Peptides against a protein of PDB entry 3HTU. Designs and how they scored, part 59

Target 1, 75 residues: chain A of PDB entry 3HTU
Amino acid sequence: RRPEEWGKLIYQWVSRSGQNNSVFTLYELTNGEDTEDEEFHGLDEATLLRALQALQQEHKAEIITVSDGRGVKFF

## One batch from the design tools (peptide; made by RFdiffusion4, then SolubleMPNN)

Design b2_p21_7_s3 (from b2_p21_7, 12 letters changed)
Fold by OpenDDE base, seed 3:
Structure b2_p21_7_s3 (fold): chain B 75 residues (1-75), chain A 21 residues (1-21)
Amino acid sequence: as target 1 above (75 residues)
Amino acid sequence: EKKFATEEDYKILEERLKKLK
């Protein structure tokens, strides 16, 4: 899958699970219990970032950074 | 219209990352 396709799957999960307007660490998205049954579980961080960047261009997400690392806000 | 993360969102992220460490 292309990063954009992964982004679509991720956002579909966000929307269908009612997680819009929530914040995730990058780790939680791909390694958390909440996404254990999703196809994108276990996705490498590099590909995840590209997927989220695609969503960011569509104003569906914003990658945010704090001192201890990065995360994402979904809209 | 483009939306942005809030100050609260950053605080939430910071707390989540602390828990992972």
Scores: peptide ipSAE 0.729, ipTM 0.918, DockQ to the pose 0.903
Fold by OpenDDE base, seed 1:
Structure b2_p21_7_s3 (fold): chain B 75 residues (1-75), chain A 21 residues (1-21)
Amino acid sequence: as target 1 above (75 residues)
Amino acid sequence: EKKFATEEDYKILEERLKKLK
């Protein structure tokens, strides 16, 4: 899958689960219990970031950074 | 319309990362 295709799957999950306007660590998205049954579970961080960047272009997400690491806000 | 994370969002992320480590 291309990054934008991964982004679509991720955002579909966010929407289906009713978690728009939520914040996630990158780890929670790909390694968390909540996404264990999703196709993007286990996705490498590099590909994840590219997927999220695609969503940023569509104004559906923002990758945010704090001193201890990165996460994402979904809109 | 472009949207942005809020100060609260950053605080939430910071606390999540703290617990993760």
Scores: peptide ipSAE 0.730, ipTM 0.919, DockQ to the pose 0.937
Fold by OpenDDE base, seed 5:
Structure b2_p21_7_s3 (fold): chain B 75 residues (1-75), chain A 21 residues (1-21)
Amino acid sequence: as target 1 above (75 residues)
Amino acid sequence: EKKFATEEDYKILEERLKKLK
């Protein structure tokens, strides 16, 4: 899958689970318990970032950074 | 329309990252 296709799958999960306007660490999305049954579980961080960047271009997400690391806000 | 994370969002992320350590 292309990063844009991964982004679509991730955002579909966010929307269908009612988690729009939520914040996630990058780790939670690909390694968390809540996404164990999702196709993007276990996705490498580099591909994940590209996927989120695609969503960011569509104004569906924002990659944010704090002192301890990065995460994402979904809209 | 470009949307932005709030101050609270950054705080939430900070707390989540602390829990992972």
Scores: peptide ipSAE 0.732, ipTM 0.919, DockQ to the pose 0.920
Fold by OpenDDE base, seed 2:
Structure b2_p21_7_s3 (fold): chain B 75 residues (1-75), chain A 21 residues (1-21)
Amino acid sequence: as target 1 above (75 residues)
Amino acid sequence: EKKFATEEDYKILEERLKKLK
C-alpha cells in the first residue's frame, strides 16, 4: 500500500471509532491494544509517518512533537 | 480550513509519552 492508502485506512478507523480531535502517540496508533484488529497495526514508523503526512496535507491530522517524542492529532 | 493542535493536545501527548517510558 502507498502512504496515502495507509492514511486513508487510519483516518477511517479514527472516524468510525469516534476519535476525531484525539491525540495519539505513534506507538499507541500502531502498537496499541485499540488498533490490534486494524490492518495498520504493526506498521513501521517510517511508513506511518508518511501516511500521517499525507493526511496532514488534507488537514485531517497534524504531527506534533514534544520533548519525549512525536504523536499525532486527528481532526 | 487548516486546523492546529492546542496547548492541551501537547500536554496530553507529553503525559502519554512519559507513561510509555
Scores: peptide ipSAE 0.732, ipTM 0.919, DockQ to the pose 0.899

Design b2_p21_7_s4 (from b2_p21_7, 10 letters changed)
Fold by OpenDDE base, seed 2:
Structure b2_p21_7_s4 (fold): chain B 75 residues (1-75), chain A 21 residues (1-21)
Amino acid sequence: as target 1 above (75 residues)
Amino acid sequence: EKKFATEEDIEELRKRLEKLK
């Protein structure tokens, strides 16, 4: 899958689960219990980041960087 | 239109990341 395809899957999950306007750590998205049944569970961080960047271009997400790491806000 | 995370969102993220340590 291309990054934008992964982004689509991730955003679909966010929308279906009613978690728009929520914040996640990158770890929670790919390693969390809430996404265990999703195709993107276990996705490597590099690919995840590219997927989120694709969503960011569409104004559907914002990648946030703080001292302890990175996360994402979905819109 | 372009959207941005709030200061509250950022603070929440910090707390979540702290829990991962």
Scores: peptide ipSAE 0.731, ipTM 0.925, DockQ to the pose 0.888
Fold by OpenDDE base, seed 3:
Structure b2_p21_7_s4 (fold): chain B 75 residues (1-75), chain A 21 residues (1-21)
Amino acid sequence: as target 1 above (75 residues)
Amino acid sequence: EKKFATEEDIEELRKRLEKLK
């Protein structure tokens, strides 16, 4: 899958699970218990980042960087 | 229209990252 396709799957999960306007660490998205049954679970961080960047271009997400790491806000 | 994360969102992220640390 292309990063854009992964982004679509991730955003679909966010929307269907009612977690829009929520914040996640990048780790939680691919390694968390909440996404254990999703096909993007275990996705490498590099591909995840590109997927989120695609969503960011569509104003569906914002990647946040702080001192301890990165996360994302979904809209 | 572009949306933005709030300061509260950022603080929440910091707390979540601390838990993983």
Scores: peptide ipSAE 0.737, ipTM 0.927, DockQ to the pose 0.893
Fold by OpenDDE base, seed 1:
Structure b2_p21_7_s4 (fold): chain B 75 residues (1-75), chain A 21 residues (1-21)
Amino acid sequence: as target 1 above (75 residues)
Amino acid sequence: EKKFATEEDIEELRKRLEKLK
């Protein structure tokens, strides 16, 4: 899958689970219990970032960087 | 319209990251 396709799957999960306007660490998205049954579980961080960047271009997410790590806000 | 995370969102992220340590 291309990053854009991964982004679509991730955003679909966010929407279907009713978690729009929520914040996640990158780790929670690909390694958390809440996404264990999702196809993107276990996705490498590099590919995840590219997927989120695609969503960012669509104004569906914002990647946030702080001193202790990165996360994302979904809109 | 471009969306932006709020300061509250950023603080939430900091707390979540702290739990991962």
Scores: peptide ipSAE 0.738, ipTM 0.926, DockQ to the pose 0.907
Fold by OpenDDE base, seed 4:
Structure b2_p21_7_s4 (fold): chain B 75 residues (1-75), chain A 21 residues (1-21)
Amino acid sequence: as target 1 above (75 residues)
Amino acid sequence: EKKFATEEDIEELRKRLEKLK
């Protein structure tokens, strides 16, 4: 899958699960318990970032970087 | 149309990251 396609899957999950307007660490998205049944679980961080960047271009997400790591806000 | 995370969102992220330590 292309990053854009991964982004679509991720955003669909966010929407279906009612997690819109929520914040996640990148780790939670790919390694968290809440996404264990999702196809993007276990996705490498590099690909995840590209997927999120695609969503960011669509103003559906914002990648956040703080001292302890990175995360994302979904809109 | 561009959206931005709030300071509260950033604080939430910090808290979540702390839990991973």
Scores: peptide ipSAE 0.736, ipTM 0.926, DockQ to the pose 0.856

Design b2_p21_8_s1 (from b2_p21_8, 11 letters changed)
Fold by OpenDDE base, seed 2:
Structure b2_p21_8_s1 (fold): chain B 75 residues (1-75), chain A 21 residues (1-21)
Amino acid sequence: as target 1 above (75 residues)
Amino acid sequence: MKRPITEEEIKKLKEKIEKLK
């Protein structure tokens, strides 16, 4: 899958689970309990980041970097 | 594989995001 395709799957999960406007760390998106049944669970962080960047271009997400990690807010 | 971010780190991240609004 291309990053854009992963982004679509991730955003679909966010929307269907009512998690819009929620904040996640990159780690919990692919390693958390809440996404264990999703195809993107276990996705490498590099590909995840590119997927989220694709969503960011669509104004569906904002990637936030802090000194101790990275996260994303979905809209 | 990177370590999980702690609850405190998540709190800091969310606070940072909120301040950017």
Scores: peptide ipSAE 0.278, ipTM 0.769, DockQ to the pose 0.083
Fold by OpenDDE base, seed 5:
Structure b2_p21_8_s1 (fold): chain B 75 residues (1-75), chain A 21 residues (1-21)
Amino acid sequence: as target 1 above (75 residues)
Amino acid sequence: MKRPITEEEIKKLKEKIEKLK
């Protein structure tokens, strides 16, 4: 899958689960219990980041970097 | 594999995100 395609899957999950405007760490998106049944679970961080960047370009997400990690807010 | 972000890190993250508003 292309980053844009992954982004779509991720955003669909966010929307379906009613978690728009929620803040996630990159880790919990791909390693958390809440996404265990999603296709993007276990996705490598590099690919995840590319996917989120695609969403960010569409103004559907905002990637935030902190000292010890990164997170994302979905809109 | 990276470790999970701590609660404190999450707090900082959320605060940073809040500043974007």
Scores: peptide ipSAE 0.257, ipTM 0.758, DockQ to the pose 0.082
Fold by OpenDDE base, seed 1:
Structure b2_p21_8_s1 (fold): chain B 75 residues (1-75), chain A 21 residues (1-21)
Amino acid sequence: as target 1 above (75 residues)
Amino acid sequence: MKRPITEEEIKKLKEKIEKLK
């Protein structure tokens, strides 16, 4: 899958689960309990970042980097 | 492999993101 394709899957989950405007760490997106049934569960961080960057270009997400790690807010 | 993020880390991250508003 291309990054934008992964991004689409991730965003679809966010929308279906009613978590738009929610904040996630990168870890909980791919390793959390809430995404265990999703195709992107277990996705490597590098690919995840590219997927989120694709969403960011579409103004559907914002990647945040802090001292404690990285996260993302979906819109 | 990434380590699990602690509740404290999540809290700090969310606080930072909240400041974007």
Scores: peptide ipSAE 0.261, ipTM 0.762, DockQ to the pose 0.082
Fold by OpenDDE base, seed 4:
Structure b2_p21_8_s1 (fold): chain B 75 residues (1-75), chain A 21 residues (1-21)
Amino acid sequence: as target 1 above (75 residues)
Amino acid sequence: MKRPITEEEIKKLKEKIEKLK
């Protein structure tokens, strides 16, 4: 899959999962229990980042960097 | 594999992110 395709899957999960919190770390998206059954679970961080960057260009997400990691807010 | 961000770090991250609109 291309990063844009991963982004679509991720955003679909965010939109349909019933999550009331749209803020995530990169780690919890691909390694958390909440996404354990999703196709993007275990996705490498580099590909995840590219996927999120694609969503960011569509103004569907905003990537933020902190001292010990990165997070993302979905819109 | 990168270590998980601690709950305290997550809290700080989310506080920062919540300022985004």
Scores: peptide ipSAE 0.265, ipTM 0.766, DockQ to the pose 0.082

Design b2_p21_8_s2 (from b2_p21_8, 11 letters changed)
Fold by OpenDDE base, seed 1:
Structure b2_p21_8_s2 (fold): chain B 75 residues (1-75), chain A 21 residues (1-21)
Amino acid sequence: as target 1 above (75 residues)
Amino acid sequence: EKKPITEEEIKKLEEKIKKLK
């Protein structure tokens, strides 16, 4: 799958689960209990970042990088 | 090996992200 395709799957989950405007760490998106049944569970962080960047270009997400970790807010 | 982010780290991130949008 292309990053854009992964981004679509991730955003669909966010929307269907009613978690728009919520903040996630990168870890919980691909390793958390809430996404265990999703196709993107276990996705490597590099591919995840590319997917989120694709969503960011569409103004659907904002990636936040701080000294103690990274997160993302979905819109 | 990457470890899960703690609740305190999440809270800190959320405070920083709060200013977005």
Scores: peptide ipSAE 0.381, ipTM 0.809, DockQ to the pose 0.060
Fold by OpenDDE base, seed 5:
Structure b2_p21_8_s2 (fold): chain B 75 residues (1-75), chain A 21 residues (1-21)
Amino acid sequence: as target 1 above (75 residues)
Amino acid sequence: EKKPITEEEIKKLEEKIKKLK
């Protein structure tokens, strides 16, 4: 899958689960319990980041960088 | 709808990351 395709899957999950306007760590998206049954579970961070960047271009997400890591807010 | 991230959300994120370390 291309990054934008992964982004679509991720955003679909966010929407279905009612997590819009929520903040996530990159880890919990691909390694968390809440996404264990999702196709993007286990996705490498590099590909995840590209997927999120695609969503960011569509104004559906904002990647957040803090002192000790990164996260993302979905809209 | 894109809403600016709040200080509380940043704090929440930092706490989550802290727990992963």
Scores: peptide ipSAE 0.498, ipTM 0.857, DockQ to the pose 0.819
Fold by OpenDDE base, seed 2:
Structure b2_p21_8_s2 (fold): chain B 75 residues (1-75), chain A 21 residues (1-21)
Amino acid sequence: as target 1 above (75 residues)
Amino acid sequence: EKKPITEEEIKKLEEKIKKLK
């Protein structure tokens, strides 16, 4: 799959999962308990970042970088 | 190997994100 295709799957999960908090760390998106049954679980971080960047271009997400980690907010 | 971010770190991250749209 292309990064943009992964982004679509991730955003679909966010939109349909009923999550109250739309903020995630990159790690919990692919390694967290809440996404264990999703196709993108276990996805490498490099590909995940490219997928999120594709969503960012569509104004559906914003990647946040802090001194000790990164996260993303979905809109 | 990369480790998960702690709740404390998430709180810090969320505080910064609070200022976003």
Scores: peptide ipSAE 0.384, ipTM 0.807, DockQ to the pose 0.081
Fold by OpenDDE base, seed 3:
Structure b2_p21_8_s2 (fold): chain B 75 residues (1-75), chain A 21 residues (1-21)
Amino acid sequence: as target 1 above (75 residues)
Amino acid sequence: EKKPITEEEIKKLEEKIKKLK
């Protein structure tokens, strides 16, 4: 799958679960309990980041950089 | 609708990351 395709799957999950405007760590998106049944569970961070960057270009997400890591807020 | 990221959300994110490590 292309990064954009992964981004679509991720955003669909966010929307279906009603978690728009929520903040996530990159880890909990691909390794958390809430996404265990999603196709993107276990996705490598590099690909995840590219997927999120694609969503960011569409103004559907904002990647957040903090002192010791990164997260993302979905809109 | 987009809501700007708040300091509280940033802190929450940092706490999650800290706990993970």
Scores: peptide ipSAE 0.490, ipTM 0.854, DockQ to the pose 0.886

Design b2_p21_8_s3 (from b2_p21_8, 10 letters changed)
Fold by OpenDDE base, seed 2:
Order: C-alpha cells, then sequence, then structure tokens
Structure b2_p21_8_s3 (fold): chain B 75 residues (1-75), chain A 21 residues (1-21)
C-alpha cells in the first residue's frame, strides 16, 4: 500500500470510532490495544509517518513533535 | 470542528510517550 492508502485506512478508523480531535502517540496508533484488529496495526513507524504526512496535507491530521517522540491529532 | 492541540494535550502526550515508549 502507498502512504496515502494507509492514511485513508487510518482516517477511516478514526472516523468510524468517533475519535476525531483525539491525540495519539505513534506507538498507541500502531501498537495499542485500540487498533489491534486494524490492518495498520504493527505498521512500521517510517511508513506510518508518511501516511500521517499525507493526511496532514489534507488538513486531517497534525503531527506533533515533543521532547522524546511524536504524536498525532486527527481532525 | 477542527480544534488545534492545546498545551495540556501536549503535556499529556509527553507523559504517555514516556510511559509507552
Amino acid sequence: as target 1 above (75 residues)
Amino acid sequence: MKKPITQEEIEELEERIKKLK
């Protein structure tokens, strides 16, 4: 899958689970229990980041960088 | 509506990263 396609899957999950405007660590998104049954569970961070960047371009997400890692807020 | 991240959310994010990473 292309980053944009992964982004679509991730955003679909965010939308159907009613988690728009919520914040996730990158780890929670791909390794958390909440996404355990999703196709993107276990996705490598590099690909995840590219997927989120695609969503960010569409103003559907904001990647947040803090002192020891990153997270993302979906819109 | 699109709601920009707040400082409180950032602080919570940092704490969660510390805990899970």
Scores: peptide ipSAE 0.598, ipTM 0.889, DockQ to the pose 0.917
Fold by OpenDDE base, seed 5:
Structure b2_p21_8_s3 (fold): chain B 75 residues (1-75), chain A 21 residues (1-21)
Amino acid sequence: as target 1 above (75 residues)
Amino acid sequence: MKKPITQEEIEELEERIKKLK
């Protein structure tokens, strides 16, 4: 899958699960219990980041960088 | 609608990352 395609899957989950305007660590998205049944569970961080960057370009997400990692807020 | 991230959300995010690593 292309980054844009992964981004679409991720955003679809965010929307249907009512997580819009929620903030996630990158780990929670791909390794958390809430996404265990999603196709993007287990996705490597590099690919995840590219997917999120695609969403960010569409103003659907904002990637946040803190001192010891990154997260994302979905809109 | 889009709600920009707040400082409180940033601090909470940092705490969540901290306990995962």
Scores: peptide ipSAE 0.608, ipTM 0.891, DockQ to the pose 0.922
Fold by OpenDDE base, seed 1:
Structure b2_p21_8_s3 (fold): chain B 75 residues (1-75), chain A 21 residues (1-21)
Amino acid sequence: as target 1 above (75 residues)
Amino acid sequence: MKKPITQEEIEELEERIKKLK
């Protein structure tokens, strides 16, 4: 899958689960309990980041960088 | 409209990262 395709799957989950405007750590998205049944569970961080960057270009997400890692806010 | 990330959200994010990593 291309990053944009992964981004689409992730955003679909965010929307369907009613978590727009929520903030996630990258770990929570790919390793969390809430996404265990999603195709993107277990996705490597590098690919995840590219997917989120694609969403960011579409103004659907904002990637947040803090001292010890990254997170993302979905819109 | 979009709600930009707040300082409170950033602090919570940092705490969650600390616990998960």
Scores: peptide ipSAE 0.600, ipTM 0.888, DockQ to the pose 0.856
Fold by OpenDDE base, seed 3:
Structure b2_p21_8_s3 (fold): chain B 75 residues (1-75), chain A 21 residues (1-21)
Amino acid sequence: as target 1 above (75 residues)
Amino acid sequence: MKKPITQEEIEELEERIKKLK
């Protein structure tokens, strides 16, 4: 899958689970219990970032850089 | 409606990152 396709899957989950305006660590998205049944669970961080960047261009997400890691807020 | 991230959310995010890494 292309990063844009992964982004679509991720955002679909966010929307359907009612987690818009929620903040996640990147780890929680791909390694958390809440996404264990999703296709993007276990996705490598590099591909995840590209997927989120695609969503960011669409104003559907904001990637947040903090000390020792990154997170994302979905809209 | 889009709710911009707050400083409180950023600090909470930092704590969660520290815990999970």
Scores: peptide ipSAE 0.604, ipTM 0.890, DockQ to the pose 0.927

Design b2_p21_8_s4 (from b2_p21_8, 11 letters changed)
Fold by OpenDDE base, seed 4:
Structure b2_p21_8_s4 (fold): chain B 75 residues (1-75), chain A 21 residues (1-21)
Amino acid sequence: as target 1 above (75 residues)
Amino acid sequence: MKKPITQEEIEKLKKKIEELK
């Protein structure tokens, strides 16, 4: 899959999972229990980042870097 | 594999991110 395709899957999960939280660390998206059964679980961080960057270009996400690491907010 | 962030750190991160937008 291309990064854009991964981004689509990730965003679909965010939109349809019923979760009211739209802020995540990069780690919890691919290694957290909430996404354990998702196709993108275990996805390498580099590919994840590219996927999120694709979403960012569409103004559907914003990658944020803080002292604790990188996170992402979905819109 | 990257070391996971603690729940406390996650909450701090989320709070910070929410304040940005």
Scores: peptide ipSAE 0.332, ipTM 0.799, DockQ to the pose 0.082
Fold by OpenDDE base, seed 3:
Structure b2_p21_8_s4 (fold): chain B 75 residues (1-75), chain A 21 residues (1-21)
Amino acid sequence: as target 1 above (75 residues)
Amino acid sequence: MKKPITQEEIEKLKKKIEELK
């Protein structure tokens, strides 16, 4: 799959899940219990970042980097 | 695999993100 395709799958999950907060760490997106049944579970971080960057271009997400790690805010 | 981020670290991250609004 292309990064854009992964981004679509991720965003679809975010949209339909109705999470309390639309902010995630990168780890919980691909390794968290909430996404265990999703196709993107276990996705390598490099590919995940490219997928999120594709969403970022569409103003659907913003990647955040802090000393504690990286996260993403979905819109 | 990477170490999971602790809840404390997550809160710090979320606070940082909040500050960027």
Scores: peptide ipSAE 0.318, ipTM 0.792, DockQ to the pose 0.083
Fold by OpenDDE base, seed 1:
Structure b2_p21_8_s4 (fold): chain B 75 residues (1-75), chain A 21 residues (1-21)
Amino acid sequence: as target 1 above (75 residues)
Amino acid sequence: MKKPITQEEIEKLKKKIEELK
């Protein structure tokens, strides 16, 4: 899958679960209990970041990097 | 392997994001 394809799957999950405008850490997206049944569970961080960057280009997400770690907000 | 993010860490992140608004 291409990054944008992964991004699509992730965003679809966010929408289906009604979590738009919610903030996630990168870890909980791919390793959290809430996504255990999703295809992107277990996705490597590098690919995840590229997927989120694709969504960011579409104004569907914003990647946040702080000293405490990285996260993402979906719109 | 990346360590799990603690609740405290996520709250800090969320707070930071709110400050960006």
Scores: peptide ipSAE 0.318, ipTM 0.792, DockQ to the pose 0.082
Fold by OpenDDE base, seed 5:
Structure b2_p21_8_s4 (fold): chain B 75 residues (1-75), chain A 21 residues (1-21)
Amino acid sequence: as target 1 above (75 residues)
Amino acid sequence: MKKPITQEEIEKLKKKIEELK
C-alpha cells in the first residue's frame, strides 16, 4: 500500500471508532491494543509518518513533534 | 525497538497540541 492508502485506512478507523479530534502517539496507533485488529497495526514508523503526512495535507490530521516523542491529532 | 511514550510525555504532547489550537 502507498502512504496515502495507509492514511485512508487509519483515518477510517479513527472515524469509525468516534475518535475524531483525539490525540494519539505514533506508537499507540501501530502498537496499541486499540488497533490490534487493524491492518495498520505493526506498520513501521516511517511508513506511518508518511501516511499521516498525507492526511495532514488534507487537513485531516496534524503531526505533533515534541522532545518526548511524536503524536498526531485527527480532525 | 522504540518504547512507548510515558504518561508524562503524553501530557506534554497534549499540552503542545492544545497550544496549537
Scores: peptide ipSAE 0.324, ipTM 0.792, DockQ to the pose 0.082

## One batch from the design tools (peptide; made by RFdiffusion4, then SolubleMPNN)

Design b2_p22_1_s2 (from b2_p22_1, 12 letters changed)
Fold by OpenDDE base, seed 5:
Structure b2_p22_1_s2 (fold): chain B 75 residues (1-75), chain A 22 residues (1-22)
Amino acid sequence: as target 1 above (75 residues)
Amino acid sequence: SERAKRLAEREPERLARLESLR
């Protein structure tokens, strides 16, 4: 899958599960309990980041960078 | 690990707080 396609799957989950305006760490998004049954669970961080950057361009997400990692807020 | 997952899952509040300060 292309990053844009991963982004679509991720955002579909966000919408379906009512996680709009929620914040996740990148690790939580791909390794946490909330996404265990999703196709993007276990996705490598580099690909995840590209997917989220695609969503960010569409104003559907904001990638948050802090000193000890990254997260994302979905809109 | 499960421990790492739990640690990650407690961080959203921290990230949200930091985001709100920007």
Scores: peptide ipSAE 0.479, ipTM 0.865, DockQ to the pose 0.102
Fold by OpenDDE base, seed 3:
Structure b2_p22_1_s2 (fold): chain B 75 residues (1-75), chain A 22 residues (1-22)
Amino acid sequence: as target 1 above (75 residues)
Amino acid sequence: SERAKRLAEREPERLARLESLR
């Protein structure tokens, strides 16, 4: 899958998850229990970042960078 | 793995920091 395709899958999950908190670290998004049954679980961070960047271009996500890692806020 | 455990242990703190930026 292309990064854009992964982004679509991720956003679909976010939209259907029903979770109040839309902020995730990159690690928990692909390694956490919340996404254990999703196709993108275990996705490498490099590809994940590109997927999220595609979503960011569509104003569907905002990548958050901190001193010790990165996360994402979905809209 | 031990590395996976260490990463998981640090995530709660990372999440808290990210949330504070919202």
Scores: peptide ipSAE 0.463, ipTM 0.843, DockQ to the pose 0.117
Fold by OpenDDE base, seed 1:
Structure b2_p22_1_s2 (fold): chain B 75 residues (1-75), chain A 22 residues (1-22)
Amino acid sequence: as target 1 above (75 residues)
Amino acid sequence: SERAKRLAEREPERLARLESLR
């Protein structure tokens, strides 16, 4: 899958699980218990970041960078 | 590890606080 396709899958999960306007760390999104049954679980962080950047272009997400890591807020 | 997962899953609250300041 291309990054934008991963982004679509991620956002579909966000939408159907009612997680809009929620914040996740990148690690939580691909390694947390909430996504264990999702196709994007275990996705490498580099590809995840590109997927989220695609969503960001669509104003569906905002990547948050802090000194000790990154997260994402979904809209 | 499971410990690492639990630690990561605590971070959203901290990130949310930071975001609220924007």
Scores: peptide ipSAE 0.459, ipTM 0.860, DockQ to the pose 0.099
Fold by OpenDDE base, seed 4:
Structure b2_p22_1_s2 (fold): chain B 75 residues (1-75), chain A 22 residues (1-22)
Amino acid sequence: as target 1 above (75 residues)
Amino acid sequence: SERAKRLAEREPERLARLESLR
């Protein structure tokens, strides 16, 4: 899958599960319990970041960088 | 993996920090 396709799957999960306006760390998004049954669980961080950047271009997400890591806010 | 799940679930401080930016 291309990053844009991963982004679509991720955002579909966000919308379907009612996670709009929620915040995740990148690690939680791909390794946490909330997404353990999703196809993007275990996705490598580099691909995840590209997927989220695609969503960010569509104003569907915002990547947040903090001192000890990164996260994402979905809209 | 269970290890990955546990590690991911132990980021409350990071999540709190991220959420504080909302």
Scores: peptide ipSAE 0.529, ipTM 0.875, DockQ to the pose 0.144

